# Peptides against a protein of PDB entry 6FRK, part 209

Target 1, 411 residues: chain A of PDB entry 6FRK
Amino acid sequence: NEEVLNAMLKEVCTALLEADVNIKLVKQLRENVKSAIDLEEMASGLNKRKMIQHAVFKELVKLVDPGVKAWTPTKGKQNVIMFVGLQGSGKTTTCSKLAYYYQRKGWKTCLICADTFRAGAFDQLKQNATKARIPFYGSYTEMDPVIIASEGVEKFKNENFEIIIVDTSGRHKQEDSLFEEMLQVANAIQPDNIVYVMDASIGQACEAQAKAFKDKVDVASVIVTKLDGHAKGGGALSAVAATKSPIIFIGTGEHIDDFEPFKTQPFISKLLGMGDIEGLIDKVNELKLDDNEALIEKLKHGQFTLRDMYEQFQNIMKMGPFSQILGMIPGFGTDFMSKGNEQESMARLKKLMTIMDSMNDQELDSTDGAKVFSKQPGRIQRVARGSGVSTRDVQELLTQYTKFAQMVKKM

## One batch from the design tools (peptide; made by RFdiffusion4, then SolubleMPNN)

Design b2_p22_6_s2 (from b2_p22_6, 15 letters changed)
Fold by OpenDDE base, seed 3:
Structure b2_p22_6_s2 (fold): chain B 411 residues (1-411), chain A 22 residues (1-22)
Amino acid sequence: as target 1 above (411 residues)
Amino acid sequence: DELLELARLLKNLLELEEKKEE
């Protein structure tokens, strides 16, 4: 029994290391799991695998919980949020995502660019802010980030903004000059929250990087970015351990909407390859797919049209990259993410939608769309000409639709 | 294959909604 436990723990530890979990944390988890499992209870015929998985899951949940309540902004107050992190961490993009998140929640939100080091930092922030209709402040001429941050914070405080986000300079290395600049900015603006932005793709470097920031500035929150890529997010555990600060949000893509509140249970489930059913439900609900009651009702009746498929493709495109959605589904493992560039899957969906845009209402609303086309092959040629594709591309779409409609009928 | 996967997703979502109504 102990040998079986040790073998299973070895497999779990290997999987966690492959997920960029820090080796020290994996070792600690292994020891904690061993101490938590009663070998006598394992002898009683309980599903040993399920017990070990549950024990591992519980210990991972503890690793992402620093035991500190996450900071939350106070409504009707001025909340200053300072962002810190390395260049390339996604910090500037994350500032815009957080600002947009709070704006959509009805907060009076603004952005300040205090990055004087990176050429075009202010232009990038201005571009993002303008697209999202978020008020912004910065300078093309002032080189002192303390002055820019102070003036911007004062301006937006006087204008009764509730969420004031300050983006700071990043560096490629943990340089003393960067940390001194961050301290000077923090002392000048006295932020209510300091957010460390970490790139999940840096893997085993997450601990050392997160620690270096926490040792210099009072990091109170962590945001993890680039969880849409090959990064399984194991570095997030290292960031929590090093900063002793909660993860408050995660970035799940390049789009401004690819940003969500951190949830421990879904995150650990995803890390273990169990999928994120809750995050999928939340994303579906955020899309106001409630208008899909009619679609749900049709699906319950085994009805599925080309129009219904088109609407589903629109919904997927609104949810963000298809790979992320699939990665939230149990059993859609990493192999699907590895083969298709997110851009290629989206381009494929757009191509299919363009083909369907050349279909008429009779074709789109038919409960057996493939049969409509099979009975009148001239329709395929018309659609192909209208969409600028081959007749083969239209036939491939109809074949895919037929497979889908057959699955819906088996529901 | 992507559409088959989408169908499985939709199935799972429907099963989840049914469980919330119960």
Scores: peptide ipSAE 0.006, ipTM 0.325, DockQ to the pose 0.078
Fold by OpenDDE base, seed 5:
Order: C-alpha cells, then structure tokens, then sequence
Structure b2_p22_6_s2 (fold): chain B 411 residues (1-411), chain A 22 residues (1-22)
C-alpha cells in the first residue's frame, strides 16, 4: 500500500513539475499529501486513486489561497490601480483588459500610460484604449513617469472616474532603477491597489521574479497572463507563494475578452488535467446557449444546414478562443490547438462566415446544401463574387460542410 | 449533457479544419 501510494505520488509530482510548479512547492505538497492520507482508510477498499487525487487537489487549493482577501474597487469612489511587471509579461495588454472588464460592468474606467521607457508604449495603449472606447492619458513629450502618472490621476479624479488604471514602465531585466521608478510613481499617485502581472510561460522562474517584485513594491494582487492552451499555469502557485497576494484575474489569450476572474477550483482542476467543467458551464450560461436547444434538437435528428453551421461559427466566436473552451473539457488536453493557430482559426471562421453571408436562404436552409451547389455551379460563382473569394474557397467551404453534415448524421 | 454535446461538436469542427491543412 505504501509502495502504491509512493508510485502515484511520484506520477503526480512529475505531472506538476511538467506543469511548471516550483520544485520546492511540489516537494512540500508531496509531504503534505502523504501526511493527510490515512493509510487505514486506503485499506478499506476506497478508490486509492480518487483519494490521492482529492488530497492533491485540496493541497493545491491551499497553495493558491494566500489567506488574504482580494482588493475590490469601491463604487462611487476613485480607485487607483497601479500595474507593475516586466516587459513582455503582458502588462500593457492586461491594463486594457482590466479596464474593459470594469467598463463592461458599468464602471467609469480610464487608462494612464506612464511607460516613458519603451518607444511606442503610449501609441500601443492608445490603440488598445481607442478600440475598447476607454478614455486614456499619456504624453509624447514628458519623460518623467511620475509627472505623467500624477497629472493623469489628478485629471481623471477631477472628472469623477471610478477606476483609474496606471500602466508603468516594464524593463527586460529586474533592475534597481525600475523598482525605484515604481516606488516613486506609487508614492506620487498613492494607489489603492498594486497589481503584479506575471507571464505563466516563464515556468520555474516565476518564484524568483514574483519575490523580487514583492520585496521592492507593495504588491497586493496578481494577474497571470499567457495561460493559453500549452501553459498549465503551475507558475501561478509560485507567484501566490512569493507575493502572498491573491490571483485576481487570468489572461487566456491576446484578445481583449481573453480575460476572466480567477477561480481557484477550476484552475486547479485544469492544472491536474481534470478540466474546468464549472468554467465551461459559466461560459455557456453567459452566452445564453439555451437558444441552441433548437440546434441541438436538429443535430439529434441528423439535420445540419449551412445556416446551422453559420450559427455554430457565431457561437464559437462568442465563446472566445477555442483552445480555452476545449481546454475546459475533461480529456481534450491542453495540446488541442497550437498558440499560433487560434487567431488564424478565428480569421478562417470569419472568412467562412463572409462566404455564407453571400448565400441565399435556399442555399443556407437546404438539408443538402452541397447538392444545391453541385446541381447549379452558377451559385458557386455568384457566392464567390459576392464574398470577394475564389470559387475554390467556396468549394472548400462546401466540402467542409459536407464532412460535418456526414458526422452529424452519424451522431 | 447538452454542453458536452456542443463541445463535442466544436471539437469535431476543429478536427475537420486541422485535417484539411494536412
């Protein structure tokens, strides 16, 4: 029994190390799990695997809980949120994502670019803010981030903004000058919350990086970025351990909507390869996919039209990144879509939808749409001209539809 | 069950896209 336990714990430890969980945390977890498992209860015929998994899950949940309540903005007050993090952590993108999140929740939100070190930082922030219709402040001429941050915070306080997000300079290395600048900015604007942004892809370096920031600035919240399909997010555990600060949000892609509140249970379930059933349910409920009962019923009857495919593509686009959705389903694994393929896949779906926008109701609602086009080749040429694509692109869509409709008939 | 069914459908769509690039 102890040999079986030790073998299973070795497999779990290997999987956690492959998920970028810090070696020290994995060792501590192994000891905690071994101490928490009653070997007598394991002898009583309980599924030893489930018991070990539950014990591991419980200890991982404790590792992501710093025991500190997350800061939340106060309605009707000016809340200043300062972002800190290395260059390439996704900090600037995350500022825009957080601003957009609060704006969608009905908060009067704005952005300040206090990154004077990186050429084009303000243009990048301005571009992101303008796309999201978020008010912004910055300077092309002022080089002191303290002045820009102070002026921007004062301006937006006077205009009664509720959420004031300040993006600071990120550097490629942990430099003392960066931390000094961060302290000067923090002292000038007196932020209500300091958010550390960490890239999950740095793996075992997460602990050292997070600690270096916490030792220099009063980090109160963590946001973990680049939790796209391949990043299992084990570095997030290291960030919590080092900062003693809660993870408040996760960034799950490059799109402004690829941003969600951190949930402990779903995150740990995903880390263990159990999937995120709760997050999937929440996303589906947010999409009001209840309107797809009629579609599911048609699919159960083996009926699938080009319109049904179009509606599916719309639903997919609303659900956000495919890799995230599929990664929430138990057994689909993290490797289902390579990082590069997601934007390309979304662009491909948009192209397919544009082709279908040039189809008529007879073509869209036919139970054998491919046969309608095969009988009258002039329809392919019409659709191709209407959508600005080649006749080959339309034929490829019809071939895809036919394959899909055949799969639906077998379901 | 309906969610799992939708997810399976989405998976199958994506697998069909990937098999076309091969």
Amino acid sequence: as target 1 above (411 residues)
Amino acid sequence: DELLELARLLKNLLELEEKKEE
Scores: peptide ipSAE 0.005, ipTM 0.323, DockQ to the pose 0.176
Fold by OpenDDE base, seed 1:
Structure b2_p22_6_s2 (fold): chain B 411 residues (1-411), chain A 22 residues (1-22)
Amino acid sequence: as target 1 above (411 residues)
Amino acid sequence: DELLELARLLKNLLELEEKKEE
């Protein structure tokens, strides 16, 4: 039993290391899981795999919990939020995402660009802020970030803004000058929250970077960026461990709305390849797919048409990044996100839709679309010519449709 | 329940696309 446990724990540890979980945390987790598993309960015929998975899940949940309550802004007060992080971490984009998040929640939100080091920092912030209709402050001429931050904070306090976000200079390396500048800005504006922005794609470097920031600046919150399906998110655990600060939000893509409050359980479920059913449901609800009831009703009756399949492909495309949607579905592990270039998967769906765009209403609305084409092979040739594809491509689509329609009939 | 059914359906569609790569 101990050998079996050790073998299974080795597989889990390997998977966690491949997910960019820090080796020290993986070792700690391994020992904690071993201590939490009663070997006697494993003898009682319980599914050993499920027990280990559950123990691993519980210990991962503990690793993302710093035991500190996350800071939250107070309504009707002036809340100053200072952002810190390396250049390329997605800090500036994340400032805009957070501002947009609070604006959508009915907060009077603004942005301040106190990055004087990076050429075009203010133009980038201005562009993002203008697109989102968020008030902004910055300078093209002032070189002191302390002056810009102080003036901007004072201006927006006087205008009764509730959320005042200050973007600071990032550096490519941990330079003492960066930390000194950050401290000067922090001392001048007296932020209510300091947010460290971390790129999840840096893998094992997350711990050292997060620690370096925490040792110099009073980081109270963490935001993890680039969780778009390529980053396995294990670096987030390292950030929490190093900063002793909660993850408050995650960035899940390039769009301004690719930003969500951090949820521990869904995140760990994704990390383990269990999917995120809750997040999928939330995302489907946000799409306000009024057509879902009609589709579900048809499916309950075992009816599925080529049009219904087309509408589903449209829905998948509307849900955003295909890789993210896949990662939210239980049984689609991180490996699925790594194999499919999202662009390639979307191109395939678009190709299938283009084939269906060349079909007529009789073909699309038939409860047995494949049989319509099988009875009149000339339809396949027409559709192939109309969509610029081979007759084989049309036959492959019809084969996929048939497989799906058969599954729906068995439901 | 309806959203779960939709999610299952989407999953099945995605699984069909995956099997075409094999």
Scores: peptide ipSAE 0.006, ipTM 0.334, DockQ to the pose 0.053; fails the geometry check
Fold by OpenDDE base, seed 4:
Structure b2_p22_6_s2 (fold): chain B 411 residues (1-411), chain A 22 residues (1-22)
Amino acid sequence: as target 1 above (411 residues)
Amino acid sequence: DELLELARLLKNLLELEEKKEE
């Protein structure tokens, strides 16, 4: 039993290391899991794998919880939020995402570009802010980030902005000059919150980077970016451990809406490849699939039409990037996020929808759509010609529909 | 429960698309 436990823990530890979890944290987790598992309960014939997974999950949840309540802005006050992080961390993009998030919630939000190091920083911020209709401040000529930040904060305070986000200079590496500049800016503007932005894709470097920032500036919040890529987000654990600060948001893509409040359990579930059922439910709820009552009722009756399938494809397309949806579904491994197949999968769904756009209402609304086509093969040829596809492509769609309709009938 | 059913449906749709990429 102990050998089996050790073998399973070795596999879990390997998977966590492959997920960019820091080696020290993996060792600590292994010890904590070993201490938490009652070997006597394991002897009682309980599913050893499930017990180990639960113990690992519980210990990972503890690693993501710094025991500190996340800072939240106060309504009707001026809240100054300073962003810090390396160049390429997604800091500037994340400033815009956070500003847009608060703006959509009815906060009077603005952006300040205090990045004087990168010549195109203000143009990038201005472009993002203008596209999102967010007020912004910056300079093309002022080289002192302290002056820009101070003037911008004062301006927006005087205009009664509630959320004032300050983007600071990044660097390619940790440099003392960067940290001195950040301290000068922080001292001048007296931010209510300092947000460290971390790229999840930097892997084992997350701990050292996060620590370097925390040792110099009073980081109170963490935002993790690029969780849509190959990075499984294990570096987020290192950031929390090093900063002792909660993750408040995650960036899940390149779009301004690819930004969500951090949830501990869904994140750990995703990290372990268990999927994010809660996040999927939230995304489904956000889609206001009010028409789902009729679909759910049909599904309860084991009815599924080509139109119902079409509507589901529309819903999938509305949920955003296919890779994100796949990563939320249990059993779709993190490998689905890694394959550049998102565009291909979306193109495939769009192709299937284009085929269905050439179907008539009788074909779409038939409870036995495949049988309608099988009885009259001329329908397949009509649809194929109408869609500019082969008869084989239509037959493949009908085969998929049939498989799906059979699954629905078994539900 | 209804949302879980929808999530299962979406999962099954996606699994069917994945099997075509193999």
Scores: peptide ipSAE 0.005, ipTM 0.321, DockQ to the pose 0.049

Design b2_p22_7_s1 (from b2_p22_7, 15 letters changed)
Fold by OpenDDE base, seed 1:
Structure b2_p22_7_s1 (fold): chain B 411 residues (1-411), chain A 22 residues (1-22)
Amino acid sequence: as target 1 above (411 residues)
Amino acid sequence: IDEEIKNFELILKRIKELEKLK
């Protein structure tokens, strides 16, 4: 039994290391899981795999919880939020995402660019802010970030803004001069919250980087970015452990809407490849797919047309990154989260939709679309010519449709 | 293509399951 436990824990530890979980945290987790598992209860014929998985899940949940309540802005007050982080962490983009999040929640929100080091920082912030209709402040001529931050905070306080977000300079090197500048800005504006932005793709470097920031600046919140790529999010555990600060949000893509409040259970479930059922529910609800009573009623009656399939492909395309949606479904591994597979899958869906755009209403609305095409093979040739594809591509689409329609009839 | 089919099947199944919960 102990050998089996050790073998299974080795597999889990390997998977966690491949998910960018820090080696020290993985070792601690292994010890905690071993202490939490009663070997006598494992002898009782319970699914040993499920028990170990549950113990691992519980210990990962504890690692993401710093035991500190996350800061939340107070309604009707002026809340100053200072952003800190390395260059390339997604800090500036995350400032805009957070501002847009609060604006959509009915907060009077603004942005301040106190990044004087990076050429075009203010132009980038201005572009993002203008696109989102968020008020912004910055300078093309002032080089002191303390002056810009102070003037911007004072201006927006006087205008009764509720959320005042200050973006600071990010540098490539952990230069003492950068931390001194951040401290000077923090001392001048007296932020209610300091947010550390961390790139999840830096893997095992997350702990050392997060610690370096926490040792110099009073980080109270963490935002993890680039959880849309190959980064499995294990670096988030390292950030929490190093900063002793909660993760408040995650960045899940390049779009301004690719930003969500951090939820511990869904995040750990996704990290373990169990899927994010809650995130899938939330995403389905955001699409108002439930308002498509007509589609639902058809599916309940075992009816499925090529048009119904087309509409579902449109809905999938509207959900955002196909890979992210698939990664929310239990049993779809993290390999679907690769940007390459997403673009390829989206290109394939778009190709299928282009074939269906060359179909007529009789073909699209038939409850047996494949039979309509089989009875009149000239339809396949027409659709193939209209969409610029081979007759084989049309036949492959019809074969896929038939598989779906048969499944819907059995459901 | 078979993976995309399975994925779409799972999404459709989940949509139907969510409806049964309402």
Scores: peptide ipSAE 0.000, ipTM 0.271, DockQ to the pose 0.127
Fold by OpenDDE base, seed 5:
Structure b2_p22_7_s1 (fold): chain B 411 residues (1-411), chain A 22 residues (1-22)
Amino acid sequence: as target 1 above (411 residues)
Amino acid sequence: IDEEIKNFELILKRIKELEKLK
């Protein structure tokens, strides 16, 4: 029995190391699981594999829980949120995602660019903020991040903003000058929350990086980015252990909506390759797909129009990347994430939607849209001109639609 | 395209299954 336990724990430890879980945490988990498993209960004919999986799951849940309550903004107050993190962590993009999240929840939100080190940092923030209709502050001429942060925070406090997000300089290296600048900014603006942004793709280096930030600044929250990639997110456990701070959000792609509140159970389930059924259910519920009773009824009757396809593409774009949705389904997580650039798939969907935006209601609402276009080839040329695409691109869309409509008829 | 179609079918099937659970 002990030999079987040790063999199974070795397989789990290997899988966790391949998921970028820190070797020290994996060793500690192995010891904790061995102490938590009653070998007598294993003798009673219970599925030994399920018991070990459950014990591993419980210990991973404890590793993600820092025992500290996450900071939450107070309604009707000015809440200053300072972002810190390395260059390339996705910090600037994450500032915009968090601002957009709070704006969608009905908070008066703004962004401040206090990154004076990176050329084009303010232009990038301005571009993201403008697309999301978020008020922003920054300078093209001021080089002191303390001045920019202080002036921006004062301005937005005077304008009664509730969420004031400050993006700081990310450097490529852990330089003492970076930490000094972060401390000067923090002392000037007196943030209510300091958010460390970590890239999950850094793997085993996550612990050392997260610790270096926590040792210099009072990190109170963690956001993990790039969990849409090949990184299984095991580095997130290292960040929690090193910072003793909760993960509050996850960045799950490049889109502004590829941002979700952190949930412990779904995250650990995904890390173990069990899928995220709960997160999929919640995401499906958030989409209010229930309001599409008419679509479900049409699908039950084998009817599928170009409009129905357009609405489904909108729903998919709202759900976030295909790879993530599929990665939430048990058994689809590992092999499907390896082959598709999510950005290319989303760009393809947007292109298809742009072609359909140039179609008329007769074309969109036809139960045989492909036949409408085949009977009148001038429609293809009109749509191609209206959407700025080739006639071939429109024909490819109609070919895809025909394949989908045939599949819906078989469902 | 065939992989995107399969992915879409799986999503639609899963949506239909989740709605039956409500």
Scores: peptide ipSAE 0.006, ipTM 0.292, DockQ to the pose 0.128
Fold by OpenDDE base, seed 4:
Structure b2_p22_7_s1 (fold): chain B 411 residues (1-411), chain A 22 residues (1-22)
Amino acid sequence: as target 1 above (411 residues)
Amino acid sequence: IDEEIKNFELILKRIKELEKLK
């Protein structure tokens, strides 16, 4: 039993390291999981794999919780939010995403560009802000970020803005000069929240980076970017551990609306390749899919038909960017987030739907659709001919459906 | 709601496992 546990823990540790989780955190998690698993309970015939996965999930949830309540803006007050982070972290884009998020919620929101180091920083911010119709401040002539930040904050305070977001200079490296500049800006504007923006794709460097920022500036919140890329987000755990600050939002793409409040369970599920359950719920609820309650009741009763599968494929296709939905789906992983894989996956779903469009109501509504086709093989040939596919493609669909229906029945 | 979503996720996970086998 201990050898099997150690082998499974080794696989999980390897997968976490491949997900950019820091080696120290992986070691700590391994020991915590090993201590949390009662080996005697594992002997009683429980699914050892599920027990280990649950223990790993619980310990990862603890690693994402810094034990500190996230800062939230106060309505009717002026809330100054300072952004800090390396160049290329997505900091400037994230400022615009956060501003747009609050603006859509009815907050009077503005942006300040205090990045004087990067040529075109103000033009980039201005372009993003103008597209989103967000008021902005910056200078083409002032080189002191402290002056720009102070003047911008004062201006927007006088105009009764509720959310005042300050973007600062990012450097390519952790340089003392950057941290001194950040500290001077922070001292001048006295922000209510300091947000560290981290690129999830920097892997094992996340801990050292996040620590360097926290050691110089009182980081109170973390935003993780580029979770739509190859990064599984394991670096986010390192950022939380180093900053002792909660993740408040995540960036999930290039669009200004590819931004969502951080949820612990969905994030850990995605990190483990278990899918984003809660984010899928929220998106499904946003779609006002009235027929969900009926499907829900059927699933609770272990009922799942080919029609139920078809309706789910229609719902997935209605949810918008297939990449985001697929990235929320267990197994669909980061490789499916590429534009090429999105079109291919959509084409595959459309092909499956086209096969089901050639099925009759008896086939679609059967609680045992696979048995209907197995009893009358001529149905497979009819559906194959009607949809212009091979009998093998229909058999593959039925094999998929059967695996789903069996899984639903076991739930 | 949590069980339903687990079901949908399980469905989607299995679609992917099957896509990797092609």
Scores: peptide ipSAE 0.000, ipTM 0.259, DockQ to the pose 0.042; fails the geometry check
Fold by OpenDDE base, seed 3:
Structure b2_p22_7_s1 (fold): chain B 411 residues (1-411), chain A 22 residues (1-22)
Amino acid sequence: as target 1 above (411 residues)
Amino acid sequence: IDEEIKNFELILKRIKELEKLK
């Protein structure tokens, strides 16, 4: 029994190391799991694999729990949120994502660029803020980040903003001059929350970086970025362990909407390759797919129209990158779609939708749309001309639709 | 295209499973 336990723990430890979990945390997890497993219960014929998986899951949940409640903004108050992190961590992009998140939730939000070190930092922030219609502050002439941060915070406090996000300078490495600048900014603006932004793709370096920030500034929250890439998110465990601060959000892509509140159980389930069922439910609920009761009822009856396919493509496009949705389905690992394939797949879906925009209601609402086109080939030529595509592209769409409609009939 | 179809099949299957949980 002990040999079987040790062999299974070795497999789990290898998988966690391949997921960028820190070697010290993996060792600690191994000892905690060994101490939590009763060998007598393992003898009783219980599924040893499920028991070990449950013990591992429980210990991973403890590793992402810092034992402290996450800071939350107070409605009707002025909440100053200072962002800190290295260059390339996604800090500036994450400031815009957080601002957009709060704006969509009905908070009066603004952005301040106090990054004077990076050329074009203010232009980048201004571009992102303008696209999202978020008020912003910064300077092209002031070189002191303390002055910019103080003036921007004062301005937006006087204008009764509820969420005031301050982006600071990042450097390529931990430097004493960066930490001193961060301390001076923090002392001047007195933030209600200091958010450390960490790139998950740095793997085993996550612990050392997170610790260096926590040792210099009072980090109270962590945001983990680039969880859409090859990074399995094991670095997030290292950040929590080092900062003793909760992860509040995760960045899951390059789009401004590729940002979600951190949930412990879904994250650990994804890390273990179990999928993110709760995140999929939340995304389905955010899309108000409940308004599609009529579509679900049609699908239950094996009915599927070109309009139903169009609406599903719209829903998929609203859910964000396909890899994120697929990575939430159990058994679809993150390895299946490279970032290049996602933009291409989205462009393909948009092309298919443009073809369907040239169809009439009779064609879109037919329970056998492909048969409508096969009976009257002149419809294919009309749709091809209307959408600016070849008759072959329309035939390919109808072939895809037929495959989906046949599958829905088998469901 | 066949891979996109399989992916969409799985999404539809999962949506149908989620609706059974409501």
Scores: peptide ipSAE 0.000, ipTM 0.263, DockQ to the pose 0.113

